Peptides against a protein of PDB entry 8YVU. Designs and how they scored, part 58

Target 1, 39 residues: chain A of PDB entry 8YVU
Amino acid sequence: PQLCYILDAILFLYGIVLTLLYCRLKIQVRKAAITSYEK
Target 2, 160 residues: chain B of PDB entry 8YVU
Amino acid sequence: TWLTVLKKEQEFLGVTQILTAMICLCFGTVVCSVLDISHIEGDIFSSFKAGYPFWGAIFFSISGMLSIISERRNATYLVRGSLGANTASSIAGGTGITILIINLKKSLAYIHIHSCQKFFETKCFMASFSTEIVVMMLFLTILGLGSAVSLTICGAGEEL

## One batch from the design tools (peptide; aimed at target 1 Y5 G15, target 2 V30)

Design b2_p26_5 (made by RFdiffusion4)
Pose (drawn by RFdiffusion4):
Structure b2_p26_5 (pose): chain A 39 residues (1-39), chain B 160 residues (1-160), chain C 29 residues (1-29), chain P 26 residues (1-26)
Amino acid sequence: as target 1 above (39 residues)
Amino acid sequence: as target 2 above (160 residues)
Amino acid sequence: CYILDAILFLYGIVLTLLYCRLKIQVRKA
Amino acid sequence: SLLFSAIFFLVLVIVNFFFYFFFHYF
């Protein structure tokens, strides 16, 4: 009954999860590009 | 096979360390700049007053930088420094967890007894704001400490 | 406030959809 | 570009906490 930031608290978790998943995907793709471009 | 997986997966731990160090500065500067932290009737600030946002800001940052540079450049003396910075950051997080827990204990002791019936917006909005902010910092610090301890136990993997 | 929260509430839907598309595309690669 | 969009979304969520606190204080 006192909403706004209670609903906005889980959005910070949503932002943290996405900003870590994109970093893990970028690092993984960079490693895969390095391993595939060597030969 | 845990050692190989932890070794090959290393610099993302540094990414989340430096993300914790970067996000800790923004909170610490905004909280320490918007209002004085020594004239609170409920003395709510028990973590920002102890320097915790500025205690592990350029502390986690150096451990994340060393862990990122370790796979980028395999320096002779950088491997030794990376383990020390990881274990010092594990200790700093261990202290930060307990100081943040006693900050939650005091904030709940203030809001719990006759200070404000039901939710906020009666007399102490700042008490609920500080409680929610410290809970978000505690969760983010747990996330950062878990990766710091994982990197600390992955880095040695050998005698000395 | 509330509507401001709603405007950035669906940004996560599109961001996760493009993230899944990138994942499927990289899996194909 | 998608990572920068995700960081921008997180910054907006953080700013929303502090902007309402500044508004309620005044």

Design b2_p26_5_s1 (made by RFdiffusion4, then SolubleMPNN; from b2_p26_5, 17 letters changed; failed a check: too like the target's own chain)
Amino acid sequence: TLGLLALLFLLYVIDLFFDRFLEKLS

Design b2_p26_5_s2 (made by RFdiffusion4, then SolubleMPNN; from b2_p26_5, 19 letters changed)
Fold by OpenDDE base, seed 4:
Structure b2_p26_5_s2 (fold): chain B 39 residues (1-39), chain C 160 residues (1-160), chain D 39 residues (1-39), chain A 26 residues (1-26)
Amino acid sequence: as target 1 above (39 residues)
Amino acid sequence: as target 2 above (160 residues)
Amino acid sequence: as target 1 above (39 residues)
Amino acid sequence: DLGLLALLLLLYTINRFFDIFLEKLK
């Protein structure tokens, strides 16, 4: 059970990091789409 | 077509397979290095005793690498090699899943029989740890199998 | 402990779903890049 | 949505790692 909680913590942290990266990527994609639309 | 999508993601699938293999190998190595599995009572580490993390990881790594190389060079012989390796990896993955499920059942049964309410009991801790690791490996194996199957389908589609 | 395992299962399933969504998003980005290059 | 986003980011990081790996293979 403690290992499970540790794993959960790691997965949660990983999830947060990934969420941030995904958001950054999504923003970049949106910016790229906007710039392509302005051209 | 679905095949076209898979071809475009072939590299990604290959990397995913390699990563899955590496993670499985790491878990196997860590468990084998830290724990004397031979002296652990019960079959809670049966998957490790069977050496699945090692041979499974090798198969997945080889198949993933071959898939990446095949995609890069676009050579017929490499495609066939990748297809063969992915097929072998798929079989290995299926076998691994079976072993892991059996291990998981044994671990869960052990926890249930011993009424592991106290986490700090060594036997209960080991059984719980085994269960967690086996579950993780099972998930990784499923992912690896999925990638291997996908790569196999891609390779088969390239030969047609 | 049971809650931890349930959470692990949910996180795992979520991971798979996200993987699929990410693949779809990547395909969309690639398609958008190709269409922008053809224009 | 957050967890899904996290997994997407994991996939993104894996993809990026793969891209880097492929670039090294060039």
Scores: peptide ipSAE 0.510, ipTM 0.810, DockQ to the pose 0.119; fails the geometry check
OpenDDE base, seeds 1, 2, 3, 5: peptide ipSAE 0.508, 0.498, 0.509, 0.494; ipTM 0.810, 0.803, 0.801, 0.802; seeds 1, 2, 3, 5 fail the geometry check

Design b2_p26_5_s3 (made by RFdiffusion4, then SolubleMPNN; from b2_p26_5, 17 letters changed)
Fold by OpenDDE base, seed 5:
Parts: sequence; C-alpha cells; structure tokens
Structure b2_p26_5_s3 (fold): chain B 39 residues (1-39), chain C 160 residues (1-160), chain D 39 residues (1-39), chain A 26 residues (1-26)
Amino acid sequence: as target 1 above (39 residues)
Amino acid sequence: as target 2 above (160 residues)
Amino acid sequence: as target 1 above (39 residues)
Amino acid sequence: DLLLLALLFLLKVIQLFFDLLKKLLS
C-alpha cells in the first residue's frame, strides 16, 4: 500500500512536469510561428 | 494545421475538464448514497459536507462545455463567455484544492490519533476510505484547474 | 488500497500520452526551426 | 438501483469520452 502511494506521487509529479514542459514547448512553437509570419 | 492543433488541444482540455467534473460528481453521489455524511462525526468528509463535488463539478462542466462550444462556433461572444467561465472555474478549483487539503489534513490527523492499525475497524476504515477519496478528488481538482487555466490563457490570447 | 492501484494505472496512462504528445511537439518544433533557417 | 443507474451513467460518460478522444486523435 505504501509503495502504491509513493508511485502515485511520483507519477503525479511526472505528469505535472511533463505538462509544464509541454506548455513551454507550445509557447515556443507559437512564438516561432508568429515570427515566421511577420517575415 | 497549426490552428487545427490548437483547436484540438482546446477541445481536449475542455473534454478533460468535463470528465474531471463528471468523475467528481460520481464520487460525490456514491459517497452521499453509501454514507450518510450528516451523521458522521468529525471533519473527515468536510469537503463533501461543503458540497464541493457538486458545485465544483458544475463549474468545471460549464467551463468545459463553453470552451468546446466557443471553439466550434468561433464566435467572439462565445470566446468571451468561455474566458469568463474558465476564470470562474479556475477560482473554484483553487478554492476546492484548499478545502480538500484541509480535509486531507484532518483525515490524516484522525488516523494518527486513533492509531488505526486495524483496517477492519469501522471508524478507521471510513477514515482511510475518506482519505483515499479526498486524494483522488484533489488530483482531479488539480487537473481541472490546470485545464481551466490553460483554456483561460488560450482565450486571453485570442482576444489579443 | 485498490483505489491507489487504479490511480496508478490512470496516471501511468496519462504520463504515456503526455510523453507521446511531447515527442510529437518536439519534432514539430525542430521541423519548424529547420524551415525557418532555410528561409 | 440508484447505484446501478449511477454506474450505467458513468459507463456512458466514459464511452463518450473515448469517442471524443478517438475523434481528436483522428
């Protein structure tokens, strides 16, 4: 049972980190697209 | 193609928000149906007593639906409405997280005080069950808040 | 305890999906960067 | 009976969610 909760915490943290990275990457793509359109 | 990807992401976030809301509602209804929360002493089910699964689910559902509708119709008035709904849902999510954290602390304290070594004791079982449900609700609320905030940012970007 | 295992399964699936999406987005960013450099 | 109805409703919601995911992934 304790191992299950630890795994949940790790997976949850991993999910949050991936979400943040995905958001950052998405913002970068958007900025790149805007810059390419202005040229 | 880029706009299509963004639209798909918005729809996905909206669907995630609706799903989160529905799961929260389901948990709330199950707990209310199986357990008479009003007769349970203590603050183990404080989040349920506050009705969070219900009003939170409503806010998230409305926000998600408005986001999907706004994306499909691409109307300015719907975008503004979705932005407002997502903002409200974000506030509701933050409040819900606070309530759930408080409930979790109380539940954990209860388990610690009563030294719940025997899982088969009724009170300890209920406290453990409550803790598990609250944790699940907390995760779902965080996911809902994340989706609402993301949709809010997307909506704000469309207005600029 | 059983709910913990269910949560683990859900979080695991979510992590896999996010990883795949992140990889796809990263590939798109790289392609966009290459295209912008050639212009 | 209420529990069964709730379960059936949950199953329908899950099915709808999967259908939406399939549409989004297509």
Scores: peptide ipSAE 0.484, ipTM 0.809, DockQ to the pose 0.034
OpenDDE base, seeds 1, 2, 3, 4: peptide ipSAE 0.484, 0.479, 0.498, 0.487; ipTM 0.815, 0.816, 0.819, 0.817; seeds 3, 4 fail the geometry check

Design b2_p26_5_s4 (made by RFdiffusion4, then SolubleMPNN; from b2_p26_5, 18 letters changed)
Fold by OpenDDE base, seed 3:
Structure b2_p26_5_s4 (fold): chain B 39 residues (1-39), chain C 160 residues (1-160), chain D 39 residues (1-39), chain A 26 residues (1-26)
Amino acid sequence: as target 1 above (39 residues)
Amino acid sequence: as target 2 above (160 residues)
Amino acid sequence: as target 1 above (39 residues)
Amino acid sequence: SLGDLALLYLLYVFNLFFDLFKKLLS
């Protein structure tokens, strides 16, 4: 039972980190698109 | 800017907030329908007794709906209303986290005091079940709070 | 204990979906960067 | 749009849960 809760915590943390990285990457894509449009 | 990104995802954040609220309501209704919380000894379901799954879900649902409507109609009065609702939802989320943490501590203390080695004992089973549900609700509340705060920042940015 | 395993399954699925989306977005960022360098 | 349909579905589910809550409080 303890292993299950530990796994939940790890997976939850992984989900949060991936969400943040996805948001950052999405911002980068938008910035790159704006830069390409100005050229 | 990060504000522009949040504005474009405002509808998605609102939907996420509503979904989180619905899941919380689902857990609340299932627990209340299956278990007679009033007859359970101890405060292992203190968050449910406080009615958090219900009033918290209402706040999150209203906030999410107002955010979606505000984005679609782009009216000044709706933006202010959404900002107010999101602020209220953020406060509710913070309060909910506090209540859930207190409930979690009580549930864990109950398990420790009764030396719950046999999972099939009714009291130990209920305490373990409460702990699991409270943890799930805590994660959902954190997600809802994150969406509400994001929407609040978006609304504040539009007023500047 | 059963709820813990159900939560693990949901979080695992969520993690997989986010990973796929992140990979797709990363490819888009790389393509945008190459296009901006050629201009 | 698909997003609008999802929103409508969520609203429907919300109403169902709200009604269920009212029944439990009665």
Scores: peptide ipSAE 0.442, ipTM 0.773, DockQ to the pose 0.056
OpenDDE base, seeds 1, 2, 4, 5: peptide ipSAE 0.433, 0.435, 0.435, 0.437; ipTM 0.769, 0.778, 0.774, 0.770; seed 4 fails the geometry check

Design b2_p26_6 (made by RFdiffusion4)
Pose (drawn by RFdiffusion4):
Structure b2_p26_6 (pose): chain A 39 residues (1-39), chain B 160 residues (1-160), chain C 29 residues (1-29), chain P 26 residues (1-26)
Amino acid sequence: as target 1 above (39 residues)
Amino acid sequence: as target 2 above (160 residues)
Amino acid sequence: CYILDAILFLYGIVLTLLYCRLKIQVRKA
Amino acid sequence: TSLLIAAFVFLFAVIALFFFYFYSHH
């Protein structure tokens, strides 16, 4: 009954999860590009 | 096979360490700049007053930088420094967790007894704001400490 | 406030859709 | 890289909304 930031609290978790998943994907793709471009 | 997986997966832990260090500065500066932290009737601030946002800001940042540079550049003396910075950050997070827990204990002791019936917007909006902020910081610190301890136990993997 | 929260509430949907598309594309690669 | 930058913008917009309402209440 006192909404706005209670609903906005889970959005910070949503932001953290996405901003870590993108970092993990970029690092993985960079490693895969290095391993595939050597030969 | 846990050691190999932890070794090959290393610099993301540094990414999340430096993300914790960077997001700790923004909260710390905004909370310590918007209003004085020594004239609170409920003395709600028990973590920002102790320097915790500025106690592990350039502390987690140096551990994250050392861990990121470790795989980028395999320096002779950087491997030794990375383990020390990881274990010092583990200790700093261990202290920060308990100080933040006693900050939650005091904030709940203030809001719990006759200070404000039901939710906020009666007399102490700042008490609910500080409680929610410190809960978010505690969760983010748990996330950072778990990765710091994982990197600390992955880095040695050998005698000395 | 509430509507401001709603405007950034769907940004996550599109961001996760493009993230899944990138995943499937990289899997194909 | 552009999606990661968009994810950071989303995270900092969520954080900025917490402090904007705190200033608006006071």

Design b2_p26_6_s1 (made by RFdiffusion4, then SolubleMPNN; from b2_p26_6, 18 letters changed)
Fold by OpenDDE base, seed 2:
Structure b2_p26_6_s1 (fold): chain B 39 residues (1-39), chain C 160 residues (1-160), chain D 39 residues (1-39), chain A 26 residues (1-26)
Amino acid sequence: as target 1 above (39 residues)
Amino acid sequence: as target 2 above (160 residues)
Amino acid sequence: as target 1 above (39 residues)
Amino acid sequence: DLLGELALLFLLLVFQRFFDLFLEKL
């Protein structure tokens, strides 16, 4: 059970990192869509 | 082009193999530093006593590095060398999986024999910890084997 | 101990959702790139 | 590409956890 909590902490950190990267990608896609609309 | 996709896949597989090897090595070193495996009942940490995290990690690291170098330099001799290393790593991975499965069975049997209702009992904790580490290593070994086999198939396809 | 498994299940579900969203975003980027190339 | 790789890694970690749960039931 204690190792389970360590694994949860790792998964949580990984989930946060993925969320941040997803947000960055979403911003890039929105910028690309705006640039495509201005053309 | 299909060639650029295959090249990217090879590099990704090589990096994945190196990463897997590094994680296995890290787990091996951490377990060896925190736990005196020599004084623990031999069946629970049999994979560690066999040195699998160390030699397995070395083989996977060498295979992954050779694969990446072969892809970057695109030299025929490196392709053949990478194919050989990937084949050797695939064999090592298969052996590692076998050892880990045996260790896992022993660990599970140990937990069952001691009727581990109390997690805080030292023996049950050690068996549970061993099981978790073995499962992690088993998963990493399966991934490493998958990458090595994929690289072997790709390398064999380039020789045809 | 049971709480650890519940947290794992939540993190797993979150990871699946993030993966699906990433795939959708990647498909949108590809569609946008194709549309930009056809112009 | 990097985000796809990370998503795959996350999926693998989740599969690992699922496997641990399966082993605990065994």
Scores: peptide ipSAE 0.543, ipTM 0.824, DockQ to the pose 0.219; fails the geometry check
OpenDDE base, seeds 1, 3, 4, 5: peptide ipSAE 0.542, 0.541, 0.542, 0.533; ipTM 0.825, 0.826, 0.825, 0.819; seeds 1, 3, 4, 5 fail the geometry check

Design b2_p26_6_s2 (made by RFdiffusion4, then SolubleMPNN; from b2_p26_6, 18 letters changed)
Fold by OpenDDE base, seed 2:
Structure b2_p26_6_s2 (fold): chain B 39 residues (1-39), chain C 160 residues (1-160), chain D 39 residues (1-39), chain A 26 residues (1-26)
Amino acid sequence: as target 1 above (39 residues)
Amino acid sequence: as target 2 above (160 residues)
Amino acid sequence: as target 1 above (39 residues)
Amino acid sequence: DKLLEESLVFLLRIFDLFFERLKEKL
């Protein structure tokens, strides 16, 4: 049972980090698209 | 192509939010059906007594639905509505997280005070179960909040 | 304890999906960067 | 995309059903 909670914490942290990274990447893609459209 | 990808992402976020909301509602309903929270001594289920699983899930569901509708219709008024709904959902999620943290602290304190070596004592079992449920609800709430915030940022970026 | 395992499964699935999406987005960014460099 | 839409509609239906059941219990 304790291992399950540890796994939950790790997976949760991973999910948050991935979400943030995904958001950052998405913003970068949007900026790149806007820059490409302005050219 | 890029717009279609972004659209898919927004839809996915909306679906995730709705799913999170439904899971929260399901768990809230199950807990309320299995446990007579009103008869449980203490504040172990304070978050449930406050009705958080219900109103929180409603807010997240509405936010998710509005986000999906906004994405589909591409209307400016819907974008604003979605932004507003996501903002409201974000606030609700933050409040929910706070309530859940407080509940978790109380539950943990209860477990610590009663030195629940005998897990078979009804009170200790209930406190442990409450802790597990609260942790799960906390994770779901954080996921929902993340989705709502992401949608809010996306919506705000479209308005600018 | 059983709920913990269910949560683990959900979080794991979410993590996998996010990872796939992130990889896809990263590939798109790379393609966009290459296309921008060729122009 | 169609699968996602269908899944979304399904989720919405489940949600509506759940809300109706909740209203009946309240």
Scores: peptide ipSAE 0.440, ipTM 0.814, DockQ to the pose 0.055
OpenDDE base, seeds 1, 3, 4, 5: peptide ipSAE 0.378, 0.377, 0.377, 0.385; ipTM 0.798, 0.799, 0.796, 0.804; seeds 4, 5 fail the geometry check

Design b2_p26_6_s3 (made by RFdiffusion4, then SolubleMPNN; from b2_p26_6, 18 letters changed)
Fold by OpenDDE base, seed 4:
Structure b2_p26_6_s3 (fold): chain B 39 residues (1-39), chain C 160 residues (1-160), chain D 39 residues (1-39), chain A 26 residues (1-26)
Amino acid sequence: as target 1 above (39 residues)
Amino acid sequence: as target 2 above (160 residues)
Amino acid sequence: as target 1 above (39 residues)
Amino acid sequence: DELLELSLLFLLAVFDRFFQLLLEKL
């Protein structure tokens, strides 16, 4: 049971990291779109 | 450049589809080997009785393999073949999802009827196990369907 | 153990959703890049 | 592409965990 919770914690952390990366990518896309609109 | 990216995506989707198929086959095999479904009362394993893990996995595997081969060889006939296989896999996936949902409902109903407060009761354990497996297979089927549809769209885009 | 399983299911669903969103975002980036190249 | 790979790895990890849980229940 303890190993289960540890793995869940790792997966949760990984999910958070992926979310952050996704958000960064989304921000980059938005910035690119804005820059394209200004040109 | 966009073609290269699309090719990489197709390969990735194909690999994902194959992986999903393999996992489904593994689940089907494990369930069939561990449990004598024929002797289990009820319809909690209806999806397994229908053989979905096997034929569904085969369809997904074929679709994924054809997609990868089509991408690598860049032959028009292979692209069409992959598109056809992906379409067939998508249909199979949709059918499988339907079967799995029905099975899931039956399993959940069984658990509810027996008021499975004691997990260690054989019937409750089997129902719970069935539910877990069916849920896993459902997720895998959804992933497989998603990959197959994506590959179909990519293939259709290449034909246009 | 049941809680672990529930967490795994939630994380799995979250991963699927993130994958779909990432795919959509990637498609949008590609469309934006193509549009920028045509201008 | 890297994010997609990472997402796939995450999915695989969750799946592996799920399998382990199933194995523990068996």
Scores: peptide ipSAE 0.518, ipTM 0.815, DockQ to the pose 0.530; fails the geometry check
OpenDDE base, seeds 1, 2, 3, 5: peptide ipSAE 0.515, 0.489, 0.514, 0.509; ipTM 0.816, 0.814, 0.816, 0.814; seeds 1, 2, 3, 5 fail the geometry check

Design b2_p26_6_s4 (made by RFdiffusion4, then SolubleMPNN; from b2_p26_6, 17 letters changed)
Fold by OpenDDE base, seed 1:
Structure b2_p26_6_s4 (fold): chain B 39 residues (1-39), chain C 160 residues (1-160), chain D 39 residues (1-39), chain A 26 residues (1-26)
Amino acid sequence: as target 1 above (39 residues)
Amino acid sequence: as target 2 above (160 residues)
Amino acid sequence: as target 1 above (39 residues)
Amino acid sequence: DELLKLALLFLLNVLNRFFELFLKKL
């Protein structure tokens, strides 16, 4: 049972990190699309 | 530049693969040190008896290290080597998942047969502990496989 | 303990889905960068 | 027990290195 909670914590942290990276990448794509539209 | 972003992501995937490998090795070492698996009756620890935590972790570690080195040196031959290592690690991960699933099925069957209502019985405790470790190893192996496949796709995309 | 394992499964699935989405987004950014370099 | 401590130390070092790499990306 304690190992399960440790795994949950690791997976939760991984999920948060991936979400942040995805958001950053999405913002970059949007900025690139806007820059391409102004040209 | 996009190439710089890709490079940083390859390094991250390589580090994730190494980390997964290290965790697998740690679990394998802990189980082997605490439990004399050779004297445990039954196939509850079949994945450990097969040595998967060790050889799987070695493959993932080598793949991750090669990916990081290839990224740092930007040498074409190292990229190919990393691609080969990632492919080998992906195959090893797939084999490991299969072994772990088989072990998990055996462990679950054991728990079901013995109706382990009393967690404090040594046999039930060992079966439960084995199941927990095997599940963790399965998740780690799938994560490692995901990273290795991702690195393989990225490396193949650079060669094309 | 059973809830912990269910949570692990959900978090794991979420991690896989996010990884796939991240890869797709990354490929899109690559294609956009290549198209911008050829112009 | 010493081997376990060594393994834990190694794991901590890997985690710290991972954390440092993450911080550099931030």
Scores: peptide ipSAE 0.487, ipTM 0.815, DockQ to the pose 0.036
OpenDDE base, seeds 2, 3, 4, 5: peptide ipSAE 0.470, 0.474, 0.466, 0.482; ipTM 0.816, 0.820, 0.812, 0.816; seeds 2, 4, 5 fail the geometry check

Design b2_p26_7 (made by RFdiffusion4)
Pose (drawn by RFdiffusion4):
Structure b2_p26_7 (pose): chain A 39 residues (1-39), chain B 160 residues (1-160), chain C 29 residues (1-29), chain P 26 residues (1-26)
Amino acid sequence: as target 1 above (39 residues)
Amino acid sequence: as target 2 above (160 residues)
Amino acid sequence: CYILDAILFLYGIVLTLLYCRLKIQVRKA
Amino acid sequence: TLLFSAFVFLFAVIALFFFYFFHHLF
């Protein structure tokens, strides 16, 4: 009954999860590009 | 086979360490700049008053930078420094967890007994704001400390 | 406030859809 | 580009917490 930031609290978790998943995907793709471009 | 998986997967732990260090500064500067932290009737601030946002800001940052640079450049003396910075950051997080827990204990002791019936917007909006902020910081610090301890245990993997 | 939260509430849907598309594309690669 | 968009989303959520705190204080 006192909404706005209670619903906005889970959005910070949503932001953290996405901003870590994108970092992990970028590092993984950079490693895969390095391993595939050597030969 | 744990050691190999932890060794190959290393610099993402430095990414999340440096994300914690960067996001700790924004909260610490906004909270310590918007209003004085020594004239609170409920003395709600028991973590920002102790320097915790500025106690592990350039502290986690240096452990994340060392861990990122470790796989980028395999320096002779950088491997030794990375383990020390990781274990010092594990101790700092261990202290920060308990200080933040006693901050939650005091904030709940303030809002619990006759200070404000039901939710906020009666007399102490700042008490609920500080409680929610500290809970968010505690969760983010747990996330960061778990990665710092995982990198500390992964980095040795050998005698000395 | 509430509507401001709603405007950034669907940004996560599109961001996760493009993230899944990138994942499937990289899996095909 | 998508990684930078994720950062903008995270900092927009954080800024919304402090903007309403300023509005309630003033």

Design b2_p26_7_s1 (made by RFdiffusion4, then SolubleMPNN; from b2_p26_7, 16 letters changed)
Fold by OpenDDE base, seed 2:
Structure b2_p26_7_s1 (fold): chain B 39 residues (1-39), chain C 160 residues (1-160), chain D 39 residues (1-39), chain A 26 residues (1-26)
Amino acid sequence: as target 1 above (39 residues)
Amino acid sequence: as target 2 above (160 residues)
Amino acid sequence: as target 1 above (39 residues)
Amino acid sequence: SLLELALLFLLYVINRFFDLLLKKLN
């Protein structure tokens, strides 16, 4: 049972980090798209 | 901008809030149906005694629904209503996190004090179960709070 | 313990989905960058 | 029953969530 809790914490942290990274990448894609449209 | 990104994902955030609310409600209902919390010794289910799974779910569900409706209809009055609801949901989420942390501490303390090496004891089992449920609820509440805050920022950005 | 395993499964699935999304976005950013460089 | 309604609503929310995820993936 202790291993399960540790795994939950790791997976949760991983999920948060990935969500943040995803948001950052999405912003980058949008900026790139806007720049390409203006050119 | 960040506001533009959040605005495009407003519906997704609203659905996430509703989903979180429903899961919380389900957990609350299951726990209340299976266990008589009022007769359980200790404060290992303090969050459930406070009714957090229920009122928290209501707040998140209302906030999520209003956010979705606001996005679809794009009416100024709905935006303001959604902003208010999301703000309320954010406050509720913060309060819920606090309650859950307190409950978690009490549950862990109970397990430590009784040296629950044998999980077959009813009290130790209940404390362990409470800990598991509270952790899950905590994660859900954090997700709900994140979505509510995001929606609040979106709504505030539209009014400015 | 069963709840822990369920949570692990959900978080694991979420992590996989986010990873896939991240990879897709990263590819899009790279493609956009290449296109902007060629113009 | 109330439980059945709750389950149906839960299923609806789950389906909507997946639909939104799929739309975002496309």
Scores: peptide ipSAE 0.441, ipTM 0.797, DockQ to the pose 0.033
OpenDDE base, seeds 1, 3, 4, 5: peptide ipSAE 0.434, 0.436, 0.437, 0.437; ipTM 0.791, 0.790, 0.800, 0.791; seed 1 fails the geometry check

Design b2_p26_7_s2 (made by RFdiffusion4, then SolubleMPNN; from b2_p26_7, 15 letters changed; failed a check: too like the target's own chain)
Amino acid sequence: DLLDLALLFLLYVIDLFFKRLKELLS

Design b2_p26_7_s3 (made by RFdiffusion4, then SolubleMPNN; from b2_p26_7, 18 letters changed)
Fold by OpenDDE base, seed 5:
Structure b2_p26_7_s3 (fold): chain B 39 residues (1-39), chain C 160 residues (1-160), chain D 39 residues (1-39), chain A 26 residues (1-26)
Amino acid sequence: as target 1 above (39 residues)
Amino acid sequence: as target 2 above (160 residues)
Amino acid sequence: as target 1 above (39 residues)
Amino acid sequence: ELGELALLFLLYVFQRFFDLLLEKLS
């Protein structure tokens, strides 16, 4: 049971980090698309 | 740029907030239906005794609904209402997190004191179950708070 | 304990999906950057 | 009685949520 909770915490943290990275990457894609359109 | 991204995801954040609220409400109703919390000794279910799954779910649901409506109607009065509701939901979420953390500490302390190695004992089972439910509720509350805060920032940005 | 394992499974699946989406998005960003440089 | 009321309220919330999801998917 303790190992399960530890795994939950690790997976949760991983999910948060991935979500943040995904958001940052999505913003970069949007910025690149806007810049390409303005040229 | 962050504000623009949040505005684009406002509807999604509102939906996630409502979903989180519904899940919390489901857990609350299931626990209240299966267990008579009033007869359980100790503070293992303190968050449930305080009614957090219910009032918290209501606040998050209202906040999410107002956010979605505000985005769809694009009316100034709805934007202000959504901002107020999201602010209230953020406060409620913070309070809920505090209550859940306290409950979690009490539950863990109970398990430690009674040396609950036998899972099939009623008291140990209840304490373990409470701990699991509280942890899940805590995660959901954190997600709800994050969405509410994000929506609040979006609303504040529109008012400026 | 069962709920913990169920949560682990859900979080694990979520992590895998996010990782795949992140990889796809990263490839898109890279392609967009290359296209912008060639212009 | 309180439990029954809570269940009814839960069902109402679920129904409303599903309606909202269906509206978004349409």
Scores: peptide ipSAE 0.443, ipTM 0.791, DockQ to the pose 0.027
OpenDDE base, seeds 1, 2, 3, 4: peptide ipSAE 0.425, 0.442, 0.483, 0.428; ipTM 0.798, 0.798, 0.804, 0.805; seeds 2, 3, 4 fail the geometry check

